# Ledger of designs, part 84: peptides against a protein of PDB entry 7AE7

Target 1, 321 residues: chain A of PDB entry 7AE7
Amino acid sequence: KVYKDLREFLEVLEQEGQLIRVKEEVNPEPDIAAAGRAAANLGKNQPAVFFEKIKGYKYSVVTNVHGSWQNHALMLGLDKNTSTKDQFYELNRRWDKFPVPPNVVKREAAPCKENVIDKDINLFEILPLYRINEQDGGFYISKASVVTADPEYPDDFNKLNVGTYRIQVKDRDRVGIQALAMHDIAVQLEKAEAENKPLPIAITIGNNPLVTFMASTPVGYNQNEYEFVGALQDGVPMDIVKSDLYDHLYVPAGSEVVLEGHIIPRVRTVEGPFGEFPGSYSGARLQCEVKIDRITHRTNPIFENLYLGIPWTEIDYLMAL

## One batch from the design tools (peptide; made by RFdiffusion4, then SolubleMPNN)

Design b2_p15_7_s3 (from b2_p15_7 with E11R R14L)
Fold by OpenDDE base, seed 1:
Structure b2_p15_7_s3 (fold): chain B 321 residues (1-321), chain A 15 residues (1-15)
Amino acid sequence: as target 1 above (321 residues)
Amino acid sequence: APNEVEPVLYRPPLP
């Protein structure tokens, strides 16, 4: 089984008994985080949690999508009861299929392009933002696949980077992003900042689960994460589409929300604190700032966000592959 | 100071 988008995966999770649907209106805080913690306590078979209605917001949240070995098996299109050993064997077998180039689809064929916001941008209108931990210094987008390119080689598809980074919402149209020196985005940002140029960025939310998985998996600087997604799909290409603002950035065609913008060169603003796993708070740090210039989104977009809590959380299931 | 490598968000633990 291959998934085009998050929605196809959530449907399978629900069919397999690996998704809890909360139909009652919840408060963003503390109910989302509390329900996530409760789901983590359900044992080894932790389901995804889908919140249909959130007070003060228009759209839904899903969390803990990758939060169990069963969900991981289903992501690979395997039986949910596939042993961890067999999952690793199959993952390794498929990894050797790299590269599997993605299909570039037309804008009109990409679900992420159904709606556009290009003025009066307000992230709170499109994302049901909440504090994950009580002591968090703000709202975090913790499960985004962030697309950037090498400013010196914008047309080199092998240098297109899709990564997962800590993102704090700073304003209606601004986010802080943590670009650590070990990340490919930091290399790309250094090149842009050397010339005092903005770094083009697309922050994609609610993806095909293998995109989210590969965005969290370190690969070589000259290796494209989308080509690994195709490998992990057992040789089936994934669908990507050109970003609206940038000819050189490609986003997953099925993304729920795409935040297009730029990292502001040579600007650093206070970000954090954030409650990292296993309950250590990282201090407030000066981090890069992204201006959001355009949003594209699916109709009734689902905000996929990471569940953080006591081991074994979704992070544990996403860090240890 | 050693660059505090913040934990990368997504890998299931090895059994």
Scores: peptide ipSAE 0.018, ipTM 0.595, DockQ to the pose 0.046; fails the geometry check
Fold by OpenDDE base, seed 5:
Structure b2_p15_7_s3 (fold): chain B 321 residues (1-321), chain A 15 residues (1-15)
Amino acid sequence: as target 1 above (321 residues)
Amino acid sequence: APNEVEPVLYRPPLP
């Protein structure tokens, strides 16, 4: 089984008993985080948690999508009861199929392009933002697949980076991004900032689960995460589409939300604190700032966000790989 | 600004 988007995966999770649907209206805080923690306590078969109605917001949230070995097996299109050993064997077998180049689809064929916001941008109108941890300094987008390119080689598809970075919402059209020196995005940002140029960025939310997986998996600087997604799809190419603002940035065709913008050169603003792990907060630091210039989104977009709360968290599964 | 390498998230040892 291959998934074109998050929705196809959520359907399978629900069919397999690996998704809890919360139909009652919840408060963004503390209910989303609390329900995620409760789901994590259901044992080894931790389901995704889908919140249909969030007070003060129009759209839905899903958490803990990757939060179990069963969900990981299903992501690979395997039986949910596939042993961890056999999942790793299959993952490794498919990894050797790299590279599998993606299909570039037309704009009209990309679900992420169904709606456009290019003025009066307000992230709170599109994303049901909430504090993941009680002591968080703000709202985080913790499961985005962030697309950037090498400013020196913008047309080199092998240098197109799809990574997961800590993103704090700073304003209606501004986010802070943690670009650590060890990340490929930091290399690309350094090149842009050397010339005092903005770094083009597309922050993609609610993707094919293998995109999210690969965005969380370190690969070589000259290796494209989308080509690994195709490998992990057992040789089936994934669908990507050109970004609206940038010819050299490609986003997953099925993304629920795409935030297109730029990292502001040589600007640093206070970001954090964030509870990366239960009982551990990374301190507030000066981090990069992104201006959002355009949003594209699916109709009734689903905000996929990371569940953080009790080990084993979703991040433990994403990082244990 | 010192490149404070945030501590690598302690990967629990693979079982």
Scores: peptide ipSAE 0.017, ipTM 0.597, DockQ to the pose 0.042
Fold by OpenDDE base, seed 2:
Structure b2_p15_7_s3 (fold): chain B 321 residues (1-321), chain A 15 residues (1-15)
Amino acid sequence: as target 1 above (321 residues)
Amino acid sequence: APNEVEPVLYRPPLP
């Protein structure tokens, strides 16, 4: 099976008994993180956890979407009981199908374009933000697929990067982003900052699970993650749509939320701490700052965020494949 | 230096 969006995947997870639906209103803190930790204690078959109602927020949160080998099998459209070995075999077999170019859909056909916010931007109105760990220095968006391009070659689709980066919410319309030197985004940012220009960015949340998977998988600088998504879909192209602000940025057509903006050149602000691993916090550092200029989102957007808790965490599964 | 475990979203490239 191929998934167009997060919602189709969540439906399959629920059908397969790999999703827990929390229907009772929860507090964003500590209940989301606590329920995630509780789900981790369910053993090897950890389900996704879907929070329908969050106190003080309008929309839902889902965590632990990739948080088990069963969920990974289902992501690949395999039987949930497919062995880890057979999952790796199938992943490798499909990887050889690269490149599978995506379909560019019309704006009107893209679910991520259902709603637009271009003024009075407030991330807290769209995302049910919470502290993932008790010692976190703020609210994190930990499972976004971040789209950037090479400023020197903006129309080179092979240099379009889709990566996962640590993102702290800094204000209603600002986020900090950890662009490490080893990431493709850092190469692109360096080029923009050399000219004192903003780097265009689209931060996409709640995607086709293979987009999230590929965004967390390092590929070559001249390889497009969307073309790997098509390969991992066994040769079925994924659907992308042009961003609203930038002609050269394309986002997943099915994204729940798209934050369009720019990295402010040569600005660094305090970001962190964040509990990346149980009992391990990264220190506070000066990191890049993104101004959010436009939001597009699906009606009743689902905030997909990373589950961080006791091992095995969702990140452990995302790193193990 | 505290082992700053960088968020290893680093998957080694598939061979």
Scores: peptide ipSAE 0.019, ipTM 0.604, DockQ to the pose 0.034; fails the geometry check
Fold by OpenDDE base, seed 4:
Structure b2_p15_7_s3 (fold): chain B 321 residues (1-321), chain A 15 residues (1-15)
Amino acid sequence: as target 1 above (321 residues)
Amino acid sequence: APNEVEPVLYRPPLP
């Protein structure tokens, strides 16, 4: 089984009993985090938690999508009861299929292009934002697949980076991004900032689960994460589409939300704290700032966000493969 | 520099 988007995966999770649907209206805080903790406490078979209605917001949230070995098996299109060992074996077998180039689809064929916001941008109207941890210094987008390119080699598809970075909402149309020196985005940003130029960026939310997986998996600077997604799909190419603002940036065709913009050169603003682990907060630091210039989104976009809690959370399962 | 452990959503399995 291969998934085109998050929705196809969520459908399979629900069919397999790996998704809890919360149909009653919840408060963004503390109910989302509390329900995620409750799901984590359900034992080894931690389901995704889908919140249909969030007070003060228009759209839904899903958490804990990768939060169990069953969900990981299903992500690979395997039986949900596939052992961790067999999942690892299959992952490695498919990894050797790299590269599997993606299909570039037309704009009209990309679900992420169904709606456009190019003025009066307000992230709070599109994303049901909440504090993930009680002591977080703000609202985080913690499960985005962030697309950037090498500004010296913008047309080199092998240097197109799809990564996961800590993103704090700073304003209606601004986010802070933690671009650490060890990440490919930091190399690309350094090149842009040397010339005092913006770095083009597309922050994609609610993707094919293998895109999210590869975005959080370190690869070489000259290796494209989308080509690994095709490998992990057992040789089936994924679908990508050009960003609206940048001809050289490609986003997953099925993304729920795409935030297109730029990292502001040589600007640093306070980001954090964020609860990366229970009882451990990364301190507040000066981090990069992204201006959001355009949003594209699916109709009724689903905000996929990370659940953080007691060990063997989604992050621990994501880290264990 | 303090090991800013990025919350790597995915760590390769420890062998």
Scores: peptide ipSAE 0.019, ipTM 0.612, DockQ to the pose 0.043; fails the geometry check

Design b2_p15_7_s4 (from b2_p15_7, 5 letters changed)
Fold by OpenDDE base, seed 2:
Structure b2_p15_7_s4 (fold): chain B 321 residues (1-321), chain A 15 residues (1-15)
Amino acid sequence: as target 1 above (321 residues)
Amino acid sequence: SPNEVPPVEYRPPLP
């Protein structure tokens, strides 16, 4: 099984008994985080948790999408009972199919383009934002696939980077992003900042689960994560679409939400703290700031966010494969 | 791209 988007994967998770649907209205805090922690207590077969209704918000949240070995097996289109060993074997077998170039679809064929917001941007109207951990210094987007390019080689598709970074919401149209020196985004940002230029960025939320997986997987600077997604789909290309603001940025065609904007050059603002691990918080630091200039989104967008609770967290599974 | 999340080696091993 290959998935075009998050929704197809959530459907399979539900069919396989790997998704809990919370139908009653919940408070964004503390209920989302509390329910995630409760789901973690279900043992090794942790389901995704889908919150249909969140007080004060229009849209839904899903957490723990990658939060079990069963979910990882299903992500690979395998039987949910596939052993961890066999999952790794299959992952490695498919990895050797790299590169599998993506299909570039027309704008009209891309679900992520169903709706556009280009004025009066307010992230709180699109994303049901909540504090993941009790001590978090704000609201985080913790499971985004962030797309950037090399400013020196913007048309080099092999240098197009899709990564997962810690993103704090700072204002209605501003986010902080942690771009550590070891990340490909930091290399690209350094080039832009050397010229005092903005770095174009697309922050994509609610993707094909293999996109999220690859965005969380280190690859070479000259390797495109989308070409690995096609490999992990056993040779089936994924669908991408050109961003609205930038000719050189491509986003997953099926993304629930795409935040297009730019990293402001040579600006650093306070970001954090964030509970990266249960009982462990990274301190507040000066981090990069992104201005959001345009949003595209699917109708009734699903906010996929990371489950961070008592071990095992979703991130433990994402990092274990 | 390298994940911003610390490698598994900095976390308790999954049992």
Scores: peptide ipSAE 0.018, ipTM 0.599, DockQ to the pose 0.031; fails the geometry check
Fold by OpenDDE base, seed 5:
Structure b2_p15_7_s4 (fold): chain B 321 residues (1-321), chain A 15 residues (1-15)
Amino acid sequence: as target 1 above (321 residues)
Amino acid sequence: SPNEVPPVEYRPPLP
């Protein structure tokens, strides 16, 4: 089984009993985090949690999509009861198929392009934002696949980076991004900032689960995460589409939300704190700032966000691989 | 991809 988007995966999770649908209206806080914790306590088979109605928001949230070995098996298109050992064996077998180049689809064929917002941008109108942890300094987008390119080699597809970064919402059209020196985005940002240029960025939310997985998996600077997604799909190419603002940035065709913008050169603003792990907060630091210039999104977009409640958290599974 | 997986602070092995 190969998934084109998050929705196809959520359908399978629901069919397999690995998704809880919360139909009652919830408060963004504390109910989303609390329900995620409750789901984590259901045992070894932690389901995804889908919130259909969130007070004060129009759209839905899903959490804990990768939050169990069963969900990982299903992500690979395996039986949900596939052993961790056999999952790793299959993952390694498929990894050797790299590279599998993606299909570039037309704009009209990309679900992420169904709606466009290019003025009066307000992230709160598109994303049901909430504090993941009670002591968080703000709202976080914690499961985005962030697309950047090498500004020296923008047309080198092998240098196109799809990574997961800590993103704090700072304003209606501004986010802080943690770009650590060890990250490929930091290398690309350094090159842009050396010339005092913005770094083009596309922050993609609600993707094919293998995109999210690969965005959370370190690969070489000259290796494209989309080509690994195709490998992990057992040789089936994934679908990507050109970004609206940048010819050299490609986003997953099926993304629920795409935030297109730029990292502001040589600007640093306070970001954090964030509870990366239960009981551990990374302190507030000066971090990069992104201006959002354009949003594209599917109709009734689903905000996929990371569940960070109780170990084993979704991040523990994403890191264990 | 830069795994901004925060450095797993070496969680002491669950006891």
Scores: peptide ipSAE 0.019, ipTM 0.611, DockQ to the pose 0.030; fails the geometry check
Fold by OpenDDE base, seed 1:
Structure b2_p15_7_s4 (fold): chain B 321 residues (1-321), chain A 15 residues (1-15)
Amino acid sequence: as target 1 above (321 residues)
Amino acid sequence: SPNEVPPVEYRPPLP
């Protein structure tokens, strides 16, 4: 089984008993985080949690999508009861199929292009933002696949980077992003900042689960994460589409939300703290700032966000594979 | 690319 988007995966999770649907209106805080913690207590087979209605917001949230070995098996299109050993064996077998180039689809064929916001941008209107931890310094987008390119080689598809980074919402149209020196985005940003140029960026939310997985998996600087997604799909290419603002950035065609913008050169603002683990907060730091210039989104977009709680958290699974 | 991994890598022991 191959998934085109998050929605196809959520449908399978629900069919397999690996998704809890919360139909009652919840408060963003503390109910989302509390329900996530409660789901973690359901044992080893932690389901995804889908919140249909959030007070003060128009759209839904899903969390813990990758939060169990069953969900990981299903992500690979395997039986949910596939052993961890067999999942690793299959993952390794498929990894050897790299590269599998993606299909570039037309804008009109990409679900992520159904709606456009290009003025009066307000992230709070499109994303049901909440604090994950009580002591968090703000709202985090913790499960985005962030697309950037090498400013020196913008047309080199092998240097297109799809990564996961800590993103704090700073304003209606601004986010902080943590770009550490070990990340490919930091190399790309350094090149842009050397010339005092903005770094083009697309922050994609609610993707094909293998995109999210590969965006959390380190690969070589000259390796494209989308070509690994095709490998992990057992040789089936994924669908990508050109970003609206940039000819050299490609986003997953099925993304729920795409935040297009730029990293502001040579600007650093206070970001954090964030509770990366229970009782462990990463301190406040000066981080890069992204201006959001355009949003594209699916109709009734689903905000996929990371569940953080008692181990095993979703991040523990994403890092274990 | 190297992605931001949590500073505390909790890798549960594979069963």
Scores: peptide ipSAE 0.017, ipTM 0.602, DockQ to the pose 0.029; fails the geometry check
Fold by OpenDDE base, seed 4:
Structure b2_p15_7_s4 (fold): chain B 321 residues (1-321), chain A 15 residues (1-15)
Amino acid sequence: as target 1 above (321 residues)
Amino acid sequence: SPNEVPPVEYRPPLP
């Protein structure tokens, strides 16, 4: 089984008993985080939690999508009861199929292009934002696949980076991004900032689960995460589409939300704290700031975000494979 | 990118 988007995966999770649907209206805080904690306490078979109705917001949230070995097996298109060992074996077998180049689809064929916002951008109208941890310094987008390119080699597809970074909402149309020196985005940003130029960026939310997995998986600077997604799909290419603002940035065709913009050169603003681990907060630091210039989104976009709390949670599974 | 931190869902307990 190969998934085109998050929705196809969520459908399979629900069919397999690996998704809890919360149909009643919840408060963004503390109910989302509390329900995530409750799901984590259900034992080894932690389901995704889908919140259909969130007070004060139009759209839904899903958490804990990768939050169990069953969910990981299903992500790989395997039986949900596939052992961790067999999942690793299959992952490694498919990894050797790299590279599998993606298909570039037309704009009109990409679900992420169904709706456009190019003025009066307000992230709070599109994303049901909440504090993930009680002591978080703000609202975080924690499960985005962030697309950037090398500004010196913008047309080199092998240098196109799809990564996961801590993103704090700063304003209606601004986010802070934690670009650590060890990340490929930091290399690309350094090149842009040397010339005092913006770094083009596309922040994608609610993707094919293998895109999210690969965005969280370290690969070489000259290796494209989308080509690994195709490998992990057992040789089936994934679908990508050109971003609206940038000819050299490609986003997953099925993304629920795409935030297109730029990292503002040589600007640093306070980001954090964020509860990366239970009882451990990464301190507030000066981090990069992204201006959002355009949003594209699916109709009734699903905000996929992390569940954070007691191990074993979604990141534990994402890091364990 | 080799050092992209996966989004932190709960950290696995150290073995």
Scores: peptide ipSAE 0.019, ipTM 0.611, DockQ to the pose 0.032; fails the geometry check

